# Peptides against a protein of PDB entry 3HUF, part 107

Target 1, 320 residues: chain A of PDB entry 3HUF
Amino acid sequence: MWIIEAEGDILKGKSRILFPGTYIVGRNVSDDSSHIQVISKSISKRHARFTILTPSEKDYFTGGPCEFEVKDLDTKFGTKVNEKVVGQNGDSYKEKDLKIQLGKCPFTINAYWRSMCIQFDNPEMLSQWASNLNLLGIPTGLRDSDATTHFVMNRQAGSSITVGTMYAFLKKTVIIDDSYLQYLSTVKESVIEDASLMPDALECFKNIIKNNDQFPSSPEDCINSLEGFSCAMLNTSSESHHLLELLGLRISTFMSLGDIDKELISKTDFVVLNNAVYDSEKISFPEGIFCLTIEQLWKIIIERNSRELISKEIERLKYA

## One batch from the design tools (peptide; made by RFdiffusion4, then SolubleMPNN)

Design b2_p18_1_s3 (from b2_p18_1, 11 letters changed)
Fold by OpenDDE base, seed 4:
Parts: C-alpha cells; structure tokens; sequence
Structure b2_p18_1_s3 (fold): chain B 320 residues (1-320), chain A 18 residues (1-18)
C-alpha cells in the first residue's frame, strides 16, 4: 500500500494510507477519502491531484507499487516529484519512494510503498477477495511469487494443510486467514488518518501456528531436515518440488510410475506422489521403494525425529 | 528545528508577496 508522510508537520505529523483512487491535495481541502490537506502557506488551495491505480498482474510478480499519478493543478510554482517537475499533463510513477514537493514548500511529502502481496491457495477465495484487496492497493494471485508477502490459508476443518500452505510456511511468508482479510476490509475508512491502525498480520500468523498442530514451531525446524536423503517425485507441481528442495532433498523427477526403474530405485530413498496417484496406484507401486504423499511426508517432517522416522521406513522396505 | 521554521516562515512571507 502507499503511505504518505511529510516533513515540517505539513501533514499534521500523521501518516496516511493512500488506497487506489483520486485525491485532491492542497491547503484548503478537508481530509477525507478524496482529499489530502497540506498545511503550508506556500501551497495552493488546490495544488495537485494524486491518482493511485489498482494493482496490475505484473505488480503481483514484481512486488512493484500501484502506479502513482501526479498532476499539478495549474499552480504558480508547479509540483515536483523526485526533484523533477511534473509535466503539464501529469506524470506517472512506479518508484517505491516518491518525494513530492508542492510549489516552493521546503518540506516534502514522502510517499513510500509498503510491500503487501497476497497469494491465495485456492481460486475460489481469490475470486471472493481479489476485488476488495485490489481496491486496497494489494496485488493478489494464485501462483508462487518471490514478491509474495502473505499467504491465505484456506480453513478446511479436519483436513491436512495444503502443499501451498506448507511451502508458504517454509518460505517464511506470513500466513493469514479469512479473518484477517475481513478485518482488512473494514479498515479502509479508519486508516485514512493513521496508517498505524493497520492490523498486524504477524500476530494473526502467530495465532494460526499456535492453534494448529499441523505446523512445527519454526520453519527452521524443517528446512534442510532431510539433507542427505534422495527422493523421486512425479513432475506435476512446482510448489511440491520447491518444498522438497527446502527440506534439503536431492530430487529426481519422473512422468509416470513406469519410469521408476531399478536405476532410479538404486539412487532414491523414497518416492513422493500426489494424493490422486497415491490412491489410484497403491497396488502398482514398485517393489522395494517407499512411496508416500506430500501430506504423509509433512506429518513426518513436523516431528522432531523426522530423520529417524524416514530412515526407519526406508530400511523396512529395503529388506521386505 | 527553530532555524528551519524561521527559514520556512520567511519563505512563506516571500511567497505571499509575489
């Protein structure tokens, strides 16, 4: 989200969140959803227009800010952004930091992008929330991104956490839920005057982890916990591959169970399958190899003795 | 702070005279 602050108390010492929308900025406007009052005698009554666009799909992958447009409202001394005079028709900015000078005011409005990019685990929740979150200036998507700051966990009562959730946890993303999204939807009016009123997503995350036994105490307990082991996986999910990499596994990929030959078995400690293949092909598993799902692997990984548990299962099947 | 405020006040007075 965009946050503005200013030097010399020209914003009354307050920080403000700017959501996507249009703002008239000037000395003789009242702070509301479409106006930003700036207290300076050197600033015009109506000085500039700020327009913040909704996030683009590109912004989700780059973690870039919502486009920030600045237009001078035909003032005597103009407007500058990052020491450059704003053009007559206005200019658009994609920099994460903007120093906005209104006229000859010695104090600048400092706009900065607070990175918030929300990945969803399922398309249904994305469809439900994307519009509202985009109106808050929050990029949203389904695909993994290095720009992802938050991950929405789907609360399914009695089900194992998804591979996406497991991977998000190991990547140290802030896992949030629908309750946090609901709270975010209500803050739009309250945070106009005080950006500090944004809910703490880290507190939400801590509560999720604390109250769910499917999470280890820390990602560090799982990262590289299986270093030295080798697995083979069906080439179906990039997230699954990255998850296994974070566990420290050497990974071989195959396209079908028929590709699991004696050579692959000789180099592999266990085979990781998706639920659909595991359930359908249980009878057709290669002899002498330990096959498990990601969810079954996760149940082992969250245990403190994960290496011992995996070793025991590998040994059991090599001598069967 | 006080010097910056005084410079700012002077600048505002100059801008109001233009």
Amino acid sequence: as target 1 above (320 residues)
Amino acid sequence: KKKEEEEYEKLQEELLKE
Scores: peptide ipSAE 0.022, ipTM 0.561, DockQ to the pose 0.155
Fold by OpenDDE base, seed 1:
Structure b2_p18_1_s3 (fold): chain B 320 residues (1-320), chain A 18 residues (1-18)
Amino acid sequence: as target 1 above (320 residues)
Amino acid sequence: KKKEEEEYEKLQEELLKE
């Protein structure tokens, strides 16, 4: 989201969130959802127009800002952004930091991009929330992205957490739920005057971890916890691969169970399978190797003695 | 609100004279 602050108390000492939309900026406007009052005799009554676009699909992957358009409203002394005079037709900016000078005012409005990108694990939830979140200037998507800051956990009572949720947790993404999204949808008007009133997603995240026994206390409890072990996995999911890497595993990939030869078995401590392959091929598992699902692996990893548990299972099958 | 605006306008005038 875009946040503005200003020097010299020209914004009354307040920080303000700018959601996608159009704002008239000037001395003789009243602060509301479409106006920004600036307190200075050196600025025009109506000085500039700011237009913030909704996030693009690209912004979800890059963590880039919503496009920020500035137009001078035919003022005597013009408008500058980053020391450059705004053109007569207006200019558009994709920089994360904008120093906006209105006329001869010695104090600048500083606009900065606070990165917030929300990944969804469930396409139905994305379809429900994407439009509203985009109107807050929040990029949304389903696929893993290095720009993601938040991850929406699918609430199914009594089900294991998904691989996406496991990976988001280990990647130190803030896990949130529908309750946070509901709260976030209501704050749009209240945060206009004070950006500090934005709800803290970390409180939601702490509550999720505390109330769900499927999470360890910290990602650090699991990161590199299986260092020194080797696994083979079916090349099915990038998230699954990245999850296993974060556990400190050496990973070999195969295309089918038939590709698991004696050479691969000799170099591998265990095989990680998806649920569909595990359930369908239980009878055809290679002899002398421990096969498990990611969900079964996760149940071991969240335990304090995960390394000992894995070692015992590996030994059990080598001597069987 | 108007009183605060007048106070900030005065402050801005003082800061512009320095």
Scores: peptide ipSAE 0.026, ipTM 0.578, DockQ to the pose 0.153; fails the geometry check
Fold by OpenDDE base, seed 2:
Structure b2_p18_1_s3 (fold): chain B 320 residues (1-320), chain A 18 residues (1-18)
Amino acid sequence: as target 1 above (320 residues)
Amino acid sequence: KKKEEEEYEKLQEELLKE
């Protein structure tokens, strides 16, 4: 989201969130959802127009800012952004930091980008929330992104957490739920004057972890917890692979259960299968190797003695 | 520069009191 502050109390000492939309900036405008009052005798009554665009798809992957357009409203002394005069037709900016000078005012409006990118675990929730979140200047998507700051957990009461949720947790993404999204949708009016009133997603995340026994106390409890073990997995999902890497596993990939030969078994402590293959192919599992799902592996990993539990299962099948 | 800044600061203090 864009946040503006100003030097010399020209914004009355307030920090303001600018959502996507158009703002008239000047001395003789009243602060509202489309106007920014700036207190200076050197500023025109109506001095500039700010236009913030909705996020692009690229912004979701890069964590880049919503495009910020500045137009001077035919003022005598013009408008500058980052010491450069704004062109007659206006200019657009993608920098994360903007120093905006209105006319001869010695004090500047400082605009800075606070990154917030929300990944969704399912397309249905994305479809429901994307429009509203984009209108808050929040890029949204389904795919994993290095720019992702928040992850929406699907609340299916009584179901195990998804691989996406497990991975989001281990990569230290803030996990949020539908209740937080509802709250975000209501704050648009209240945060106009004070950017600090933005709801803390960390409180929501702490509550999710505290109330769900499927989460360990911290990601650090699980990261590299299986260092020194090796697994084989079906080449089915990138998220599953990245999850297993974060556990410290050496990973071999195979295309089918039939590709699990004696050589692979000799180098592998266990095989990770998806639920569909695990349920359908139980009878055809290779002898002498421990096969489990990611969800079964997760249940072991969240235990304090995860290494001992896995070692016991490996030994049990080696002597069988 | 310093005099202009001081004049502007005073002018802003006056504007914040209105």
Scores: peptide ipSAE 0.030, ipTM 0.571, DockQ to the pose 0.063
Fold by OpenDDE base, seed 5:
Structure b2_p18_1_s3 (fold): chain B 320 residues (1-320), chain A 18 residues (1-18)
Amino acid sequence: as target 1 above (320 residues)
Amino acid sequence: KKKEEEEYEKLQEELLKE
């Protein structure tokens, strides 16, 4: 999201969140959803127009800012952004930091981008929330991204957490729920006056972890917890591969269960399968290898003695 | 004009006192 603050009390000492939309900036406008009052004798009654675009798909993957357009409203002394005069037709900016000078005002409006990118695990929830979140200047998507800051967990009562949720947790992404999204959708009016009223997702995250026994106390308890073990996995998802890498596993990939030969078994401690393959092929599992799902692996990983538990299961099958 | 300038000067003086 874009946040503005200013020097010399020209914004009354307040910070403001700018959501996607158009703002008239000037001395003789009243602060509202489409106006920014600036208190300086050197600023025109209506001085500039700020236009913030909704996030692009690219912004979700890069964590880049919503495009910021500045137009001077035919003022006597013009407008500058980062010491450059704004062109007559306006200019667009993709920098994360903008120093905006209105006319001859010695004090600048400082605009900075706070990155917030929300990943959804469920496409139905994305469909419900994406439009509203994009109107807040928040990029949204389903795919893993290095720019992802938040992950929406679907609270289905009694369901196991998904691979996406497991990976988001280990990646130290802030896990949030629908209650946070609801709250985020209501703050649009209150944050006009004070950007500090933006809800902190960390409280929501702490409550999710505390109230769900499917989470360990910290990602650090699981990261590299299986260092020294080797697994084979069906080449199904990049997210599953990355999850197993974060556990410290050496990973071999195969295309079919028929590729699990004696050589692979000799080098592999266990095989990780998706639920569909596990359920369909459980009768045809190769002899002498431990096969489990990612969800079954996760149930072991969240235990304090995960290494001992895995070792016991491996040994049980070698001597059976 | 003068009244708006006086109200504006007063507002600037109040903001400088906080």
Scores: peptide ipSAE 0.026, ipTM 0.547, DockQ to the pose 0.082

Design b2_p18_1_s4 (from b2_p18_1, 10 letters changed)
Fold by OpenDDE base, seed 3:
Structure b2_p18_1_s4 (fold): chain B 320 residues (1-320), chain A 18 residues (1-18)
Amino acid sequence: as target 1 above (320 residues)
Amino acid sequence: KEEEEKEEEKLQEELLKE
């Protein structure tokens, strides 16, 4: 989201969130969803127009800002952005930091991009929330992204957490739920006057972890907890691979259970499978190898003695 | 100082007309 601040009390000492939309900026406007009052004798009654675009698909992967357009409203002294005069037709900016000078005002409006990028675990929730979140200037998607700041956990009562949720947790992404999204949708009007009224996602995250026994106390308890072990996995998802890497595992990939030869078995402590393959192929597992699901592995990892538990299970099946 | 103040006053009067 874009946040604006200014020196010399020209914004009344307040920080404001700018959502996607159009704003008239000037001395003789009243603060609302489409106007920004700036208090200076050196600023025109209607000085500039700011237009913030909705996020692009690219912005979801890069964590880049919503496009910020500035147009001078034919003022005597013009408008500058980053010391450059705004062109007569307006200019568009993708920089994360903008210093906006209105006319001869000695104080600048400082606009900065606060990154918020929300990944969804399922397409149904994305379809439900994407439009509303995009109107807040929040890029959304399903795919893993290095720009992801927040992850929406799918709340299915009585189900295990998904691989996406496990990975998001280990990546130290802020896990949120539908309750946070609902709250976020209500603050649009209140944050006009004070950007500090933006809801804290960390409080939501703390409450999710506290109320769910499927989470360890911290990501640090699980990161590299299986260092020195080796696994093989079916080439199914990038998230599953990255999850196992964060556990400190050496990973081999295979295309089918039939590709697991004696050489691979000799170098591998266990095989990680998805639920569908595990349930369908249970009868045809290679002899002398420990096979488990990611969810079964996760249940071991969240235990304090995870290394001892997995070692015992490897020994049990290697000699069975 | 008086010339700078008068220039600033004129500038303010011009900006008040916009």
Scores: peptide ipSAE 0.057, ipTM 0.704, DockQ to the pose 0.133
Fold by OpenDDE base, seed 5:
Structure b2_p18_1_s4 (fold): chain B 320 residues (1-320), chain A 18 residues (1-18)
Amino acid sequence: as target 1 above (320 residues)
Amino acid sequence: KEEEEKEEEKLQEELLKE
C-alpha cells in the first residue's frame, strides 16, 4: 500500500494510507476518501491530482507498487516528483519512494510503498476477496511468489492444513484468515487520518498458530529437520517440492510408480505421494519402500522426535 | 520546527512579492 507523510506540519503531523483511487491535493480541500488537505500558503487551493491504480498481476510476483500518477492542476509553480517537473499531461511512477513537491512549498510530501501481497490457498476465497483487496492496493493470487507477505489459510479444507499452508508457514509468511480480511475491509475510512490504525496481521497469525495443534512452535523447528534423509516424489506441485527441500531432504523425481526400480529404492529412504495416487495405488506400491503422503509426513515433522519417528518407519519397512 | 516555520514565512513573503 502507498503511505504518505510530509515534512513540517503540512499534513498536520499525520501519515495516511492511499488506496487505489483519485485524490485532489490542495490547501482548500477537506480530508476524505478523494481529497488530501495540505496546509501551506505556497500551495494552490487545488494543486495536484494523485491517481493510484489497482495492482497488476505482475505486482503480485514482484511486490512492486501500484502505479502512482501525478498531475499538476495548472498551478502557477507546478509540481515536482523526485526533483523532476511533472509534465503537462501528468506522469506515472513505479518507484517505491516518491518525493512530491507542491509548488514552492519548502516541505515535501513523501510517499513510500509498503509491500503487502496476499496468497490464497483456495480459488473460491480468492474469488470472494480479490476485488476488495485490490481496491486496498493489495496484490492477490493463488500461485507461489517470492513477493508474498501473507497467506490466507483455508478454514473449510477439513480437519487438516493444506500443503500450501505448510509451505507458507515454513517460508515464514504471515498466515491469516477470513477474520483478518474482514477487518481489513472495514479500516478504509479510519486510516485516512492515521495510517497507524492499519491492523497488524501478526496478532492474527499468533492466534492461528496458538489455537491449532497442526503447527509446530516455529518454522525453525522443521527447517532442515530431515537433513541427511532422501526421498522420491511424483512430479507434482512445485510447492510440494519446495516444502521437501525446506525440510532438508534430498529429492529424486519420478513420473509414475512404474519408474520406482531397485536402483531408486536403494538410494531413497521413502516415497512421497499425493493423496490421489496414494489412495488409488496403495495396493500396487513397490515392496521394500516406505510410501506416505505429504500430510502424513507433516504429522511426523511437527513432532519433537521427527527424525526418530521417520527412522523407525524406514527400518520397519526395510525389514518387513 | 521554529527555523522551518521561519523559512516557510520567508518563502511566503517571497511568493507574495511575485
Scores: peptide ipSAE 0.042, ipTM 0.718, DockQ to the pose 0.134
Fold by OpenDDE base, seed 4:
Structure b2_p18_1_s4 (fold): chain B 320 residues (1-320), chain A 18 residues (1-18)
Amino acid sequence: as target 1 above (320 residues)
Amino acid sequence: KEEEEKEEEKLQEELLKE
């Protein structure tokens, strides 16, 4: 989200979140959802127009800011952004930091991008929340992105956490839920005067982890916990591959169980299967190899003795 | 200070015309 602060008292010592929308900026406007009052004798009554666009799809992958448009409202002394005079038709900015000078005001408005990019685990939740979050200037998506800061866990009571949730946890992404999204939807008006009123997602995350026994105490407990072991997996999910990499596994990929030959078995400690293949092909598993699902693997890796547990299972099936 | 105040006053008079 865009946050503005200013030097001196020109923003009354407060920070403000700028959501997507249009703002008239000037000395003689009242702070509301479409106006930013700036207190300086050097600023016109109506000085500039700020327009913040909704996030683009590209912004989700890059962690780039919502496009920030600045137009001078035909003022005598103009408007500058990053020491450059704003053009007569206005200019658009994608920099994460903007120093906005209104006329001859000695103090600048500092606009900065606070990174918040939300990945969803399922398309249904994305469909439900994306529009509202985009109107908050939060890019959203389903695909893994290095720019993601938050991950929405789907709380199905009594279900195992998804591979997406497991991976998000190991990536140290802040896991959030519907309660946090609902809270975000209510803060829009309250944060106009004080950007510090933005809800802390880390508290939500801590509560999720504390109240769910499917999570280890920390990502560090699982990262590289299976270093030195080798697995084979179906080439079905990039997230699954990256999850196994974060466990420190050497990974071989195959397209079908028929591709698991004696050579692959000789180099592989266990095979990771998706639930559909595991359930449908239980009878046709290759002899002499330990096959498990990612969810079964997860149940092992969250244990303090994960390496010992995996070793015992490998030994059991190597001599069966 | 007096020159800065006069410049601010002039600037304010100019900005009052906008």
Scores: peptide ipSAE 0.066, ipTM 0.739, DockQ to the pose 0.155
Fold by OpenDDE base, seed 2:
Structure b2_p18_1_s4 (fold): chain B 320 residues (1-320), chain A 18 residues (1-18)
Amino acid sequence: as target 1 above (320 residues)
Amino acid sequence: KEEEEKEEEKLQEELLKE
């Protein structure tokens, strides 16, 4: 989201969030959802127009800011952004930091981008919330991105957490739920005057972890916990592969259960399968190898003695 | 100080005409 601040009390000492929309900026306007009052004798009554665009799909992957357009309203002394005069038709900016000078005002409006990108695990929830979040200037998507700051967990009562949720947790992404999204939708009016009123997602995250026994106490308890073990997996989702890498596993990939030969078995401690293959092929598992799902593996890795538990299962099947 | 106040007054008068 864009946040503006200013020196010399020209913004009355307030920090303001700018959501996507159009703002008239000047000395003789009243602060509201479409106006920014600036208190200076050297600023025109109506000095500039700020237009913030909704996030692009590219912004979700890059963590870039919503496009910031500045137009001077035919003022005598013009408008500058980063010491450059704004063109007659206005200019658009994608920099994360903007110093906006209105006329001869000795104080600048400082605009800075606070990155917030929300990944959804469920396409239905994305379809429900994307429009509202985009109107807050928050990029949204389904695919993993290095720019993601938050991950929406689907609350299905009584279901195990998804691989996406497991991976988001290990990546130290802030996991949120629908309750936080509802709260975000209500603050839009209150945060206009004070950017500090933006809700803290960390409190929501702490409550999710505290109330769900499927999470370890910290990501650090699981990261590299299986270092030195080797697994084989079906060439499935990239998220599953990255999850197993974060556990410190050496990973071999195969296309079908028929590709699990004696050579692969000799180099592999266990085989990771998706739920569909695990349930359909239980009878055809290779002898002498431990096969499990990612969800079964997760139940082991959240235990303090995860290495001992896996070692015991590997030994049990080698001597059976 | 008096010259700065006069420049501010002139600037204010110019900006009041906008």
Scores: peptide ipSAE 0.060, ipTM 0.724, DockQ to the pose 0.153

